Peptides against a protein of PDB entry 7Z53. Designs and how they scored, part 12

Target 1, 150 residues: chain A of PDB entry 7Z53
Amino acid sequence: PRIKNQADCIPFFRSCPACPGSNITIRNQINALTSFVDASMVYGSEEPLARNLRNMSNQLGLLAVNQRFQDNGRALLPFDNLHDDPCLLTNRSARIPCFLAGDTRSSEMPELTSMHTLLLREHNRLATELKSLNPRWDGERLYQEARKIV

## One batch from the design tools (peptide; aimed at target 1 F79 D80 H83)

Design b2_p13_3_s1 (made by RFdiffusion4, then SolubleMPNN; from b2_p13_3, 5 letters changed)
Fold by OpenDDE base, seed 3:
Structure b2_p13_3_s1 (fold): chain B 150 residues (1-150), chain A 13 residues (1-13)
Amino acid sequence: as target 1 above (150 residues)
Amino acid sequence: DAIPATPLQQLLP
């Protein structure tokens, strides 16, 4: 994508490769690895963002999901609400805004988008299972316990 | 440096 207005450009940093040990055949992205290890990129590292990533319409402890699109019945990341949405600017015909995630780069890197999507689904699956096992738990308890497991 | 497995990873085979 080519953004003509440089004032609307956001800084893009490439993820560094990480090769565990001497096995150079397995190349991981550091950003994806950190997201998977600590899940901070999924849940958000800041409390305001973390709250925005949650589904607060119920007491199920779920993360927010896309309200417009699904992938064969499976959840996708929710859309962000950016005034100058760079995803909308890159392709005006598509009219698809950036995804909301713990990292703003999630929409720019398909690998991160996929990772966030998978972990979103896993969190919501876990929260649902925990609700079944512990019917008295409120949304906060379910969210926190699911977060600990991920 | 070894990265610790998450609780979820510990449940996976």
Scores: peptide ipSAE 0.023, ipTM 0.437, DockQ to the pose 0.030
OpenDDE base, seeds 1, 2, 4, 5: peptide ipSAE 0.007, 0.022, 0.012, 0.018; ipTM 0.352, 0.490, 0.463, 0.472

Design b2_p13_3_s2 (made by RFdiffusion4, then SolubleMPNN; from b2_p13_3, 5 letters changed)
Fold by OpenDDE base, seed 3:
Structure b2_p13_3_s2 (fold): chain B 150 residues (1-150), chain A 13 residues (1-13)
Amino acid sequence: as target 1 above (150 residues)
Amino acid sequence: AAIPATPLQQLLP
């Protein structure tokens, strides 16, 4: 998409800008959907980040979940450990840090946070199911196979 | 065993 006034736009879905009052074309929607197929925004594109997004305390192939909060028993994204956390600075009364995800922008847009949360839950669901079906698989195999299915 | 395609995959053209 060629957006003429990019100054008023917030980038989301990687390089796709979200502009107030702009209509999303069919092609933009397709590109947005296809951008989620690789789930790189959820899993991270860099290996150090990808490892930090995983639950390494067991061999279940799970992504890390929030250790402080849940949503009616359902998983939330883990918090990041940013030294200068912009989320804490934006709303000091809430004292909620930014979430850790494949992209730092996940915390800037509630819609992205929601999507990442759903995909987190789906990955962990898949990994759990794969473990049930394949009890001999280790955490790496479970993680990779679940990642392929998402 | 493989798991069938997810709803997200079904939304893709």
Scores: peptide ipSAE 0.020, ipTM 0.521, DockQ to the pose 0.033
OpenDDE base, seeds 1, 2, 4, 5: peptide ipSAE 0.014, 0.020, 0.009, 0.015; ipTM 0.474, 0.498, 0.472, 0.496

Design b2_p13_3_s3 (made by RFdiffusion4, then SolubleMPNN; from b2_p13_3, 4 letters changed)
Fold by OpenDDE base, seed 2:
Structure b2_p13_3_s3 (fold): chain B 150 residues (1-150), chain A 13 residues (1-13)
Amino acid sequence: as target 1 above (150 residues)
Amino acid sequence: SAIPATPLQQLLP
C-alpha cells in the first residue's frame, strides 16, 4: 500500500511500512513479522553498527550487554547513545534510554525488544559454550560461529 | 533473494 505519511511509519525490511491508521493485510503483517526474525536485526546489517553491538573488551565473541541494568542477573540490551533520545522523551518518568540493536526499531516495539534480548542471551550463551569447546578460538571466530548458529 | 534460515530461526514459529 502507498502510505502518505511516511514520517510516522515504522519501516519493515520485507514489507511496506506500518503506520497508524494503515490498512495492513494479514499477509503484509506476516511478512513484517518474518522480517523481525532476520538475525540481521540483532547483529546489524552495517559494519559500524555491528561493531558497536559487540563486546570488544575481550576475545570471547560476545555481544554487548547493558552496563547499568540486568534482569535478575540476566543480560539486557545495551543503551544507545542518542543526542535527542526519543525514548527518554516519550516516557520521562521511566528514564530509560533507547536500546541499541541491529534494528533501530527495537525500542519502538516491545516485541522486538524482547526478541532481541532473547537472541542476545542466546548468542552469548552459544559463544560461551563454543569457547569451552574450542579454547583456541579467538573472539572473531567465536562471534562468527555463534552468529551462524543463531 | 531469500535469506536461508539459521538453525535457531528454524526452531522459531
Scores: peptide ipSAE 0.024, ipTM 0.501, DockQ to the pose 0.036
OpenDDE base, seeds 1, 3, 4, 5: peptide ipSAE 0.017, 0.019, 0.017, 0.019; ipTM 0.513, 0.530, 0.509, 0.509

Design b2_p13_3_s4 (made by RFdiffusion4, then SolubleMPNN; from b2_p13_3, 4 letters changed)
Fold by OpenDDE base, seed 5:
Structure b2_p13_3_s4 (fold): chain B 150 residues (1-150), chain A 13 residues (1-13)
Amino acid sequence: as target 1 above (150 residues)
Amino acid sequence: SAIPATPLRLLLP
């Protein structure tokens, strides 16, 4: 690199060119960095929030799901119970409250809403499979093991 | 009572 002392530099990685197979006429991009998801935000960073995000009605180790709406039988994020819900102010006729998630921004950014929804579904899928494989695991064990896999 | 079994197949969609 041109700059010898890299300690003072902010690293920025650009995509690299790639030619797939024998078709050298098409120039593709190689992602220098793979996106990662911080799944910790799905579960909540604070213990009280983490407990509220769980389905505590059974010993299946599941995350809580929306009780009013589903996506063609698939789970959606549960609603929060805010006294002064800012999401209700965006569209007063829709009456859709904020989602309860590990990240408060999940109701502000559609990308986060989607990601948290997908990871919630994956957690519950994993917990269900783990219960099948380990019938004697309690809800806490199922939750923790599924959380580790996600 | 707990039999740790996490097959790789569980990571698949």
Scores: peptide ipSAE 0.011, ipTM 0.506, DockQ to the pose 0.032
OpenDDE base, seeds 1, 2, 3, 4: peptide ipSAE 0.010, 0.011, 0.010, 0.005; ipTM 0.400, 0.483, 0.444, 0.344

Design b2_p13_4 (made by RFdiffusion4)
Pose (drawn by RFdiffusion4):
Structure b2_p13_4 (pose): chain A 150 residues (1-150), chain P 13 residues (1-13); non-standard residues A16 CSO
Amino acid sequence: as target 1 above (150 residues)
Amino acid sequence: PRHPERKSWPTFD
């Protein structure tokens, strides 16, 4: 009903196999995230990304926030620096990149981005309250406790 | 989801 040219096709990449190039093993696929319901979409599933998502400027246990833009004085997710950045293409003049989050699909829909941004703010809210209660806690403890709650 | 390629890790202050 839409593509009249049968020489055309819809693009598709096979998923990456767990055992590349093997003739012995039955091909299986890979999960890049923790299977647990653990808010890995907020905090990351790999150690370097997790660090990049954190605010390292102080001992407050915060996740990083966007430094150029706010939503009426509230935090937005930080920008990611991707090579193949699809978000810039949606509006050339706006030049607004994709967001950095615990998962790589956070910008797929603005509705989805809103949920990520919401959980970012909630983490920082909890870490702030926990600092008021327990001033002796360092940045790592505040981070872990807030993460545990989220 | 796949792991994206990045030019560099973003830095925040």

Design b2_p13_4_s1 (made by RFdiffusion4, then SolubleMPNN; from b2_p13_4, 9 letters changed)
Fold by OpenDDE base, seed 3:
Structure b2_p13_4_s1 (fold): chain B 150 residues (1-150), chain A 13 residues (1-13)
Amino acid sequence: as target 1 above (150 residues)
Amino acid sequence: SLIPLRHHLPVFE
């Protein structure tokens, strides 16, 4: 390898290229995500991830929140559980893992993390309000209706 | 799964 010191290396894999079958010379990624319009960055594009992002301990239709930390009483994104967690590797002394979100890059930069956090809070606010207005709705209905509004 | 290519967020001017 060109870089001799690999002790500080962060595992990062380039996405696979899309092959359009034409003479296009521009390299594009394979799109494995749902549309931007459906807020897939918040809710996930795959069902297993979407389930992991939800609070399934009740019927309130909420997204999962951080169980260790809050921001002055306000919710933060839950932590992910990754082998070779890039966030743990970047600052070994801090021991703070990456956040879990629909977008796997949610912890890459503070601006993106902040946006995810705001949308998480907005979803949970909407779900709570919808529960107040529709007390007979179950958790699935509350989650889906809040997701539609976001 | 593979990590997608790094994208730059647009600067809103």
Scores: peptide ipSAE 0.017, ipTM 0.391, DockQ to the pose 0.038
OpenDDE base, seeds 1, 2, 4, 5: peptide ipSAE 0.017, 0.019, 0.011, 0.005; ipTM 0.386, 0.422, 0.348, 0.281; seeds 1, 2 fail the geometry check

Design b2_p13_4_s2 (made by RFdiffusion4, then SolubleMPNN; from b2_p13_4, 10 letters changed)
Fold by OpenDDE base, seed 2:
Structure b2_p13_4_s2 (fold): chain B 150 residues (1-150), chain A 13 residues (1-13)
Amino acid sequence: as target 1 above (150 residues)
Amino acid sequence: SPIPLRHELPVYE
């Protein structure tokens, strides 16, 4: 059944098909950029949260990473410290708490978790490279410059 | 095992 009430719909638009010729086996779509990455999802929109998302143990300008788990040596999002953690309640046997990110939905949708993880890794990569290029920069400078690039 | 998410789609094992 089709949705009849358009007021309840999210306005997603499907791109036009790209058919350069009749002898095509795969129907292609026009690639279009319709959204942007909001850095607030990664870095937080509030200063207390932003500080909690940073690695404050050194002057490398890094975002905090998970201290318990890694993905084949690569960083994962840090865990939050919530009383009555909803993620712990979701799957009691797994005992995995919610991730901490700039977006509170980081542990609700796999898409967000993946994106936040990738951007976390990218930030830390950039900060590391910036440190190599600018060894005199402190952690704040490295963090801010990496944030600007992301 | 994968890290569980609140709105993860059910998987059949």
Scores: peptide ipSAE 0.022, ipTM 0.480, DockQ to the pose 0.035
OpenDDE base, seeds 1, 3, 4, 5: peptide ipSAE 0.010, 0.015, 0.007, 0.017; ipTM 0.508, 0.460, 0.424, 0.599

Design b2_p13_4_s3 (made by RFdiffusion4, then SolubleMPNN; from b2_p13_4, 9 letters changed)
Fold by OpenDDE base, seed 4:
Structure b2_p13_4_s3 (fold): chain B 150 residues (1-150), chain A 13 residues (1-13)
Amino acid sequence: as target 1 above (150 residues)
Amino acid sequence: SPIPLRHELPVFT
């Protein structure tokens, strides 16, 4: 094997292959997504993380937003609460902790940060619109319906 | 102000 130190490995799960219906050399994967965008990086793939990413202070079905910073009035990702936060350790003068997102890479690459932020804003926009259209929906339904649209 | 990320690239000025 090329990698001798297993501690340097990043675990990945391989998608299930689709049954080949023809002599095609390209491996196709089963698409189990309900939306065009796999937004698991925004919502989280694990329930405890997913709950931490939500604004649970109300019944509006919103994702949590940053409480310290905004981008010209627009939402930013919330901060995580990490022991020995690598973002704080990298630049101690800035005192900016790592973001909390469905993907731990949210603070590693600005492209991912931007995408997560965009989809966070879109979810909250959708949830707000859905609340306006369906005032009797509770926070859980608003959250789930907005998630399905994203 | 921009937020510095772990790879020291600022975002969202």
Scores: peptide ipSAE 0.021, ipTM 0.458, DockQ to the pose 0.038
OpenDDE base, seeds 1, 2, 3, 5: peptide ipSAE 0.009, 0.023, 0.008, 0.013; ipTM 0.400, 0.500, 0.367, 0.443; seed 2 fails the geometry check

Design b2_p13_4_s4 (made by RFdiffusion4, then SolubleMPNN; from b2_p13_4, 7 letters changed)
Fold by OpenDDE base, seed 1:
Structure b2_p13_4_s4 (fold): chain B 150 residues (1-150), chain A 13 residues (1-13)
Amino acid sequence: as target 1 above (150 residues)
Amino acid sequence: SLIPLRKEWPVFT
């Protein structure tokens, strides 16, 4: 990192620039995400992340939910398991880790966190309804069909 | 508000 003295810094990292070799007047970042059409902000753009975001303990096609907390009886995003968790480092007294979502920004803004949470709930609602309508579908089918609707 | 699912976890909002 460019900044060496990090004792009073929030561990927020800047994206690397995309430099295609042309005379660029506008700074662009490397795109590591898929388009919003597939809702990769919720499901992840890479398979390892996508698997970590799923509830793999059953065949219901659900996304993983927080195992520590609920919000007035409703699901919250699961916590990430980062070695150097920026959220833990930002407020040591709170001891609350960052949320895990398809987008790494899920814990940076409350508005974004709320949107991720809403879409998590919607996916799980859809998967539940699809299971009711199609009891023979397995977890993979339920997950994919719910993902298509979201 | 956030409600803990485990007794060992703190309540926060």
Scores: peptide ipSAE 0.009, ipTM 0.395, DockQ to the pose 0.038
OpenDDE base, seeds 2, 3, 4, 5: peptide ipSAE 0.008, 0.007, 0.006, 0.011; ipTM 0.367, 0.362, 0.286, 0.387; seed 5 fails the geometry check

Design b2_p13_5 (made by RFdiffusion4)
Pose (drawn by RFdiffusion4):
Structure b2_p13_5 (pose): chain A 150 residues (1-150), chain P 13 residues (1-13); non-standard residues A16 CSO
Amino acid sequence: as target 1 above (150 residues)
Amino acid sequence: MSFDEFFDLKYNL
């Protein structure tokens, strides 16, 4: 109904195999995320990304927030610096990149981005309250406790 | 600007 040219096709990349190039093993695929319901979409599933998502400027246990833009005084997700950045393409003049989140698909829909941004703010809210209650807690404890709650 | 305004600008809606 839409593609009249049969020489055309719809693009598709096979998933990456767990055992590349093998003739012995039955091909299987890979999960890049923790299977647990643990908010890995907020905090990341790999240690470097997790650090990059955190605010390292103080001992407050906060996730990093966008430094150029706010939503009526509230935090937005930070930008990611991707090589193949699809978000810039949607509006050339706006030059607004994809967001950095615990998962790489946070910018797929604005509706989805809103949920990520919401959980970012909630973490920082909890970490702030927990600091008021327990002033002796360092940045790592505040981070872990808020993460546990979220 | 609001959240909707930001994303309207970003996705040229």

Design b2_p13_5_s1 (made by RFdiffusion4, then SolubleMPNN; from b2_p13_5, 6 letters changed)
Fold by OpenDDE base, seed 4:
Structure b2_p13_5_s1 (fold): chain B 150 residues (1-150), chain A 13 residues (1-13)
Amino acid sequence: as target 1 above (150 residues)
Amino acid sequence: MSLEELFKLRWNL
């Protein structure tokens, strides 16, 4: 039966199909391995999230970084501000919140967190260098150009 | 605090 209550639906979109060929009846998605990486795990897939991931306090085109902790002077992912933060349940005394990233699973897997952290650092490095090379670029251009390189 | 230390602290390790 078709779901009548829209509130019970999860809005999913099907991947774009690849061009048909060789009499294959199976619908294949576009091969993303040979295309560009959009790095949505770092930058987010939605505009509100993408905005929250950015350092909007200046025009340097940087991603937001952790304000409480650093790894030997190196940036870490910022903490999220979840109403019911599941990460706080693991150790209530330590009270380490979930990390904010484009991928919500960033706090579940240390390997994923590490990769996000590295890419965040690389973005900020690139944005900083681009600013040095192009002093007249604004924060949006710096962010987008760094994003294209990452 | 390092990333490793944060995870250890979060998971009480």
Scores: peptide ipSAE 0.422, ipTM 0.895, DockQ to the pose 0.654
OpenDDE base, seeds 1, 2, 3, 5: peptide ipSAE 0.340, 0.335, 0.368, 0.293; ipTM 0.882, 0.881, 0.889, 0.864

Design b2_p13_5_s2 (made by RFdiffusion4, then SolubleMPNN; from b2_p13_5, 6 letters changed)
Fold by OpenDDE base, seed 3:
Structure b2_p13_5_s2 (fold): chain B 150 residues (1-150), chain A 13 residues (1-13)
Amino acid sequence: as target 1 above (150 residues)
Amino acid sequence: MSLEELFKKRYNL
């Protein structure tokens, strides 16, 4: 192979094609995301991911936040827990994992991470306000109602 | 640590 050192290679796989039943010759990829405008970039398109993005330690309907770092007292996205984390491979000594969001691309650029962070903060703000207005609401209802507003 | 500082640290900037 042309590249001799493969120790720090990032795995890169082409998406699977969608196979239409007709004579369509255009290659489309399989869509694994929700088809409606539902802020899935924040909340995820699959139930396991959606649960991992939530703070399940209480009944406040909040999204999970970073436990290691804050930005001037303000919440950051939580870190992901990937086996071969490409963010860690970029700089092993820094020990800064990729961020966890509904969109897997959230850690590619600071601008994209910032937008996800703002939406996370807005959700948590809304959930907190909704709890104040409706003290009897449980965590699931708070989460869903805040999600509807975002 | 700010978000900017985290990215700078990750990329040694």
Scores: peptide ipSAE 0.546, ipTM 0.928, DockQ to the pose 0.697
OpenDDE base, seeds 1, 2, 4, 5: peptide ipSAE 0.504, 0.339, 0.532, 0.261; ipTM 0.917, 0.880, 0.920, 0.846

Design b2_p13_5_s3 (made by RFdiffusion4, then SolubleMPNN; from b2_p13_5, 5 letters changed)
Fold by OpenDDE base, seed 3:
Structure b2_p13_5_s3 (fold): chain B 150 residues (1-150), chain A 13 residues (1-13)
Amino acid sequence: as target 1 above (150 residues)
Amino acid sequence: MSLEELFKLKWNL
């Protein structure tokens, strides 16, 4: 093979095509995301991911935050728990994992990570304010109402 | 650790 060292290769596969109709000649990929504007890049498009993005330890409706690091007291995105985490290969000495967000590309660039961090902070700010205004709301309602605003 | 410091470590900036 042209590439001798395959140990550090990142697997890259072409997306599967959607099933064509009888007269469709244009190839489209299968869509695995929500089809409406719902800030799925923050909250995820699938229920298991959405649950992992939430702080389920209390009834405050908050998103999960990083437990290892903070930005001068401000929240950061939580780390993902990947078996073969490609982010660990970027800096082998620092070994910083990929961040967990609704969009799997959140760790691709610092700019994307910054935007996801901002939206995480905004959700948690909104949920906190909604709790102060509506003390009787449970965590699910707080989360959903904050999500509607974001 | 600041956000910038974390990013420098993560992306070797």
Scores: peptide ipSAE 0.372, ipTM 0.887, DockQ to the pose 0.831
OpenDDE base, seeds 1, 2, 4, 5: peptide ipSAE 0.349, 0.334, 0.313, 0.268; ipTM 0.883, 0.877, 0.867, 0.849

Design b2_p13_5_s4 (made by RFdiffusion4, then SolubleMPNN; from b2_p13_5, 6 letters changed)
Fold by OpenDDE base, seed 3:
Structure b2_p13_5_s4 (fold): chain B 150 residues (1-150), chain A 13 residues (1-13)
Amino acid sequence: as target 1 above (150 residues)
Amino acid sequence: MSLEELFALRDNL
């Protein structure tokens, strides 16, 4: 298991129920994700998260990338800034935080992280090419058009 | 550092 120290608490929250107050015997959770296929695993399902996933330092419409590490010169997902980061508990000396993605589970498995990384790279590639083809487009349009293609 | 190396460090592998 990833967490070997049983003295460390693992955060676990039960989802909030939907449709309270009726004679409903079946407990259903609220849906916090988008219902349509919109690559929300990359871009997030909520505006605050979507903003945090973007590189807002320029007008190139890019997603944010890791500022500490690169994979042989290639971009990685940025790190999250969690108050109680579970990824930091596994190896306190290494201090490797969880990755930030549209899907909060992106740091659970390398395979899932790899898929998010590939899609992030593809978005940034598309946004860069779109900027080359359309130099007058601003960062918002570049981001949205690249998002439509992904 | 590769993604695999980051996971190896984080997960004590």
Scores: peptide ipSAE 0.470, ipTM 0.906, DockQ to the pose 0.739
OpenDDE base, seeds 1, 2, 4, 5: peptide ipSAE 0.458, 0.455, 0.459, 0.410; ipTM 0.903, 0.902, 0.901, 0.888

Design b2_p13_6 (made by RFdiffusion4)
Pose (drawn by RFdiffusion4):
Structure b2_p13_6 (pose): chain A 150 residues (1-150), chain P 13 residues (1-13); non-standard residues A16 CSO
Amino acid sequence: as target 1 above (150 residues)
Amino acid sequence: SAVEGHESLLSKE
């Protein structure tokens, strides 16, 4: 009903196999995230990304926030620096890149981005309250406690 | 202000 040219096709990449190039093993696929319901979409599933998501400027246990833009004085997710950045393409003049989050698909829909941004703010809210209660806690403890709650 | 973060995770997906 839409593509009249049968020489055309819809693009598709096979999932990456767990055992590349093998003739012995039955091909299986890979999960890049923790299967647990653990807010890995907020905090990341790999150690370097997790560090990049954190605010390292102080001992407050905060996740990083966007430094150029706010939503009426509230935090937005930080920008990611991708090579193949699809978000810039949606509006050339706006030059607004994809967001950095615990997961790579946070910018797929603005509705989805709103949920990620919400959980970012909630973490930082909890970490702030926990600092008021327990001034002796360092940045790592505040981070872990807020993460545990989220 | 953009920080690279997802490239490694994208390579595993």

Design b2_p13_6_s1 (made by RFdiffusion4, then SolubleMPNN; from b2_p13_6 with E4P S8R K12L)
Fold by OpenDDE base, seed 3:
Structure b2_p13_6_s1 (fold): chain B 150 residues (1-150), chain A 13 residues (1-13)
Amino acid sequence: as target 1 above (150 residues)
Amino acid sequence: SAVPGHERLLSLE
């Protein structure tokens, strides 16, 4: 279930707490990201999940994004398609399903959701830039290379 | 990295 207490802060960035409603920023520097974030949570450890997290509609090496919502024009995590979606059941009025991510906890903790979202955006940014630099790379190559950088 | 384009990408960050 999702954490609804907006007064609670969770230590998410090592000693830095992530509070609901707080601005979370991520640096563009790869080394900075690696020092604080394990991006493996974004991609999934199982191949079926990893494939479902990818945008397979093109050869751009992108991760899938939400098809219903954006955040001020920026990408959000895609929704999962769960039978008896627990996220829908915990707050029936909100009607927001669980997000699909490499870490199943992403929908339970807004801080994790935010981090996964940022890393999603970063991956797609990197893949886009790599495509520009290497136009002949296919989607698999773009995806893998972007993944390595993240 | 040794992969073409990576160094250029990193320099843009």
Scores: peptide ipSAE 0.008, ipTM 0.465, DockQ to the pose 0.027
OpenDDE base, seeds 1, 2, 4, 5: peptide ipSAE 0.008, 0.008, 0.008, 0.009; ipTM 0.454, 0.499, 0.512, 0.534; seed 5 fails the geometry check

Design b2_p13_6_s2 (made by RFdiffusion4, then SolubleMPNN; from b2_p13_6, 6 letters changed)
Fold by OpenDDE base, seed 3:
Formats: sequence, C-alpha cells, structure tokens
Structure b2_p13_6_s2 (fold): chain B 150 residues (1-150), chain A 13 residues (1-13)
Amino acid sequence: as target 1 above (150 residues)
Amino acid sequence: DAVPGLESLRALE
C-alpha cells in the first residue's frame, strides 16, 4: 500500500534504465559499479565524524568495529552515541542503538546497513593486507591507502 | 612511492 503521510516517507531512488538504440524491448540497468564509488557515506564527509569512525587504539589504519557483537566472527558497525537515539526508542525491548556510519541513514534501511558493513569489512581487510605488504606504514598511511582502494 | 601489491588489491574492486 502507498503511504499517505508523505512526511513519514523515506526517499528511495531506483536506478535509471539504459536507453537501447534499437527496437530491443529489454530494459538494461546502468552499471554504476563501473564508475567511481564515493565512499563518503562509509568514511564520513567531515573530519570529526571520520575520526570517530576510525579505530584510534592502534596504528593499523582500521575502521572502528562493534565491540559488543559480531556476525559469526565478522565485524559489525559500531554503535553510535546519541542522547535521543531513535533506534532505542523504536524498539525499547531490543535495546539496540543506532549504528555509527558516515551517513545516519545506515540504521534506517537494512540495505544501507549491509552495504556499510561490507565496506567496513573490506576496508579492514585491505588495511590488513597493506600492513602485511608494507609493515613500516603507520596507521594514517594504511587508512588512507585502503580508503583509496575501496 | 610505489605500493607493493597495490595493483592486485585494486583488482578486487
């Protein structure tokens, strides 16, 4: 059913179809993966947020991960620290706060949460590999180089 | 400076 109250709507945009140059009725999707990926939603577009998303406890160039939960040994997004946490208010029994990411919408849509989680894992994987290849690199170098690859 | 193994890591994109 269509939501009547537009104030409660979360904007979601669908990828545009590619226009075929012939009588082909096949709808092709534009492959956005072939373009540059702006990972600002993962790393944060502002320096204060970017710092909060990093693991500053070591020189491994890692992003911060959840300290309470893991997914079968795999990393999850860290929790945010909001005074009026909407995630806690939505389901008081679950007591699960919103995730911390470059975009606050990461906790609003499971698809975004999953994508952020995957990119978090990929960054940390890359940083780990870069550390193995370049053991003299400090955390800042590892973080920046991994960020460039993601 | 050159980054050892960067080309292989970039291929994973």
Scores: peptide ipSAE 0.015, ipTM 0.513, DockQ to the pose 0.032
OpenDDE base, seeds 1, 2, 4, 5: peptide ipSAE 0.010, 0.014, 0.011, 0.012; ipTM 0.481, 0.534, 0.514, 0.555

Design b2_p13_6_s3 (made by RFdiffusion4, then SolubleMPNN; from b2_p13_6, 6 letters changed)
Fold by OpenDDE base, seed 3:
Structure b2_p13_6_s3 (fold): chain B 150 residues (1-150), chain A 13 residues (1-13)
Amino acid sequence: as target 1 above (150 residues)
Amino acid sequence: DAIAGHERLLALE
């Protein structure tokens, strides 16, 4: 199908290729993610994203949560602030932005959304418990220690 | 200390 309204276009760019050696015949894209098991789907693979995922309004080491909605008092993923938000574009009546998570796919499927929400809640639970056990810890330490456990 | 904190947390689980 052809899209005539360019204002509703979703930007889509192909990833840069990894530099191939002379004997490499398969095109691979550059890896932009961490290469170790670090729950990067929750915390992000880059520092700017990681900071955006955190609640920086206090020293509790918490991840940011949705400010508009809750699930029976339980936290939901925060909304992203995307220019040309695909979630807003695909369902204009709902007017619900995409969720912000370490994994950009967090809004593609409800199963992913649910898993990210669960891990968000678990981090915040852990950080809260760690604060209770270690009242002198600052927000950075609480965040990092909770992250290590997740 | 982090280790003691983690151990106590696990004990509460």
Scores: peptide ipSAE 0.008, ipTM 0.491, DockQ to the pose 0.021
OpenDDE base, seeds 1, 2, 4, 5: peptide ipSAE 0.007, 0.007, 0.006, 0.007; ipTM 0.440, 0.452, 0.429, 0.403

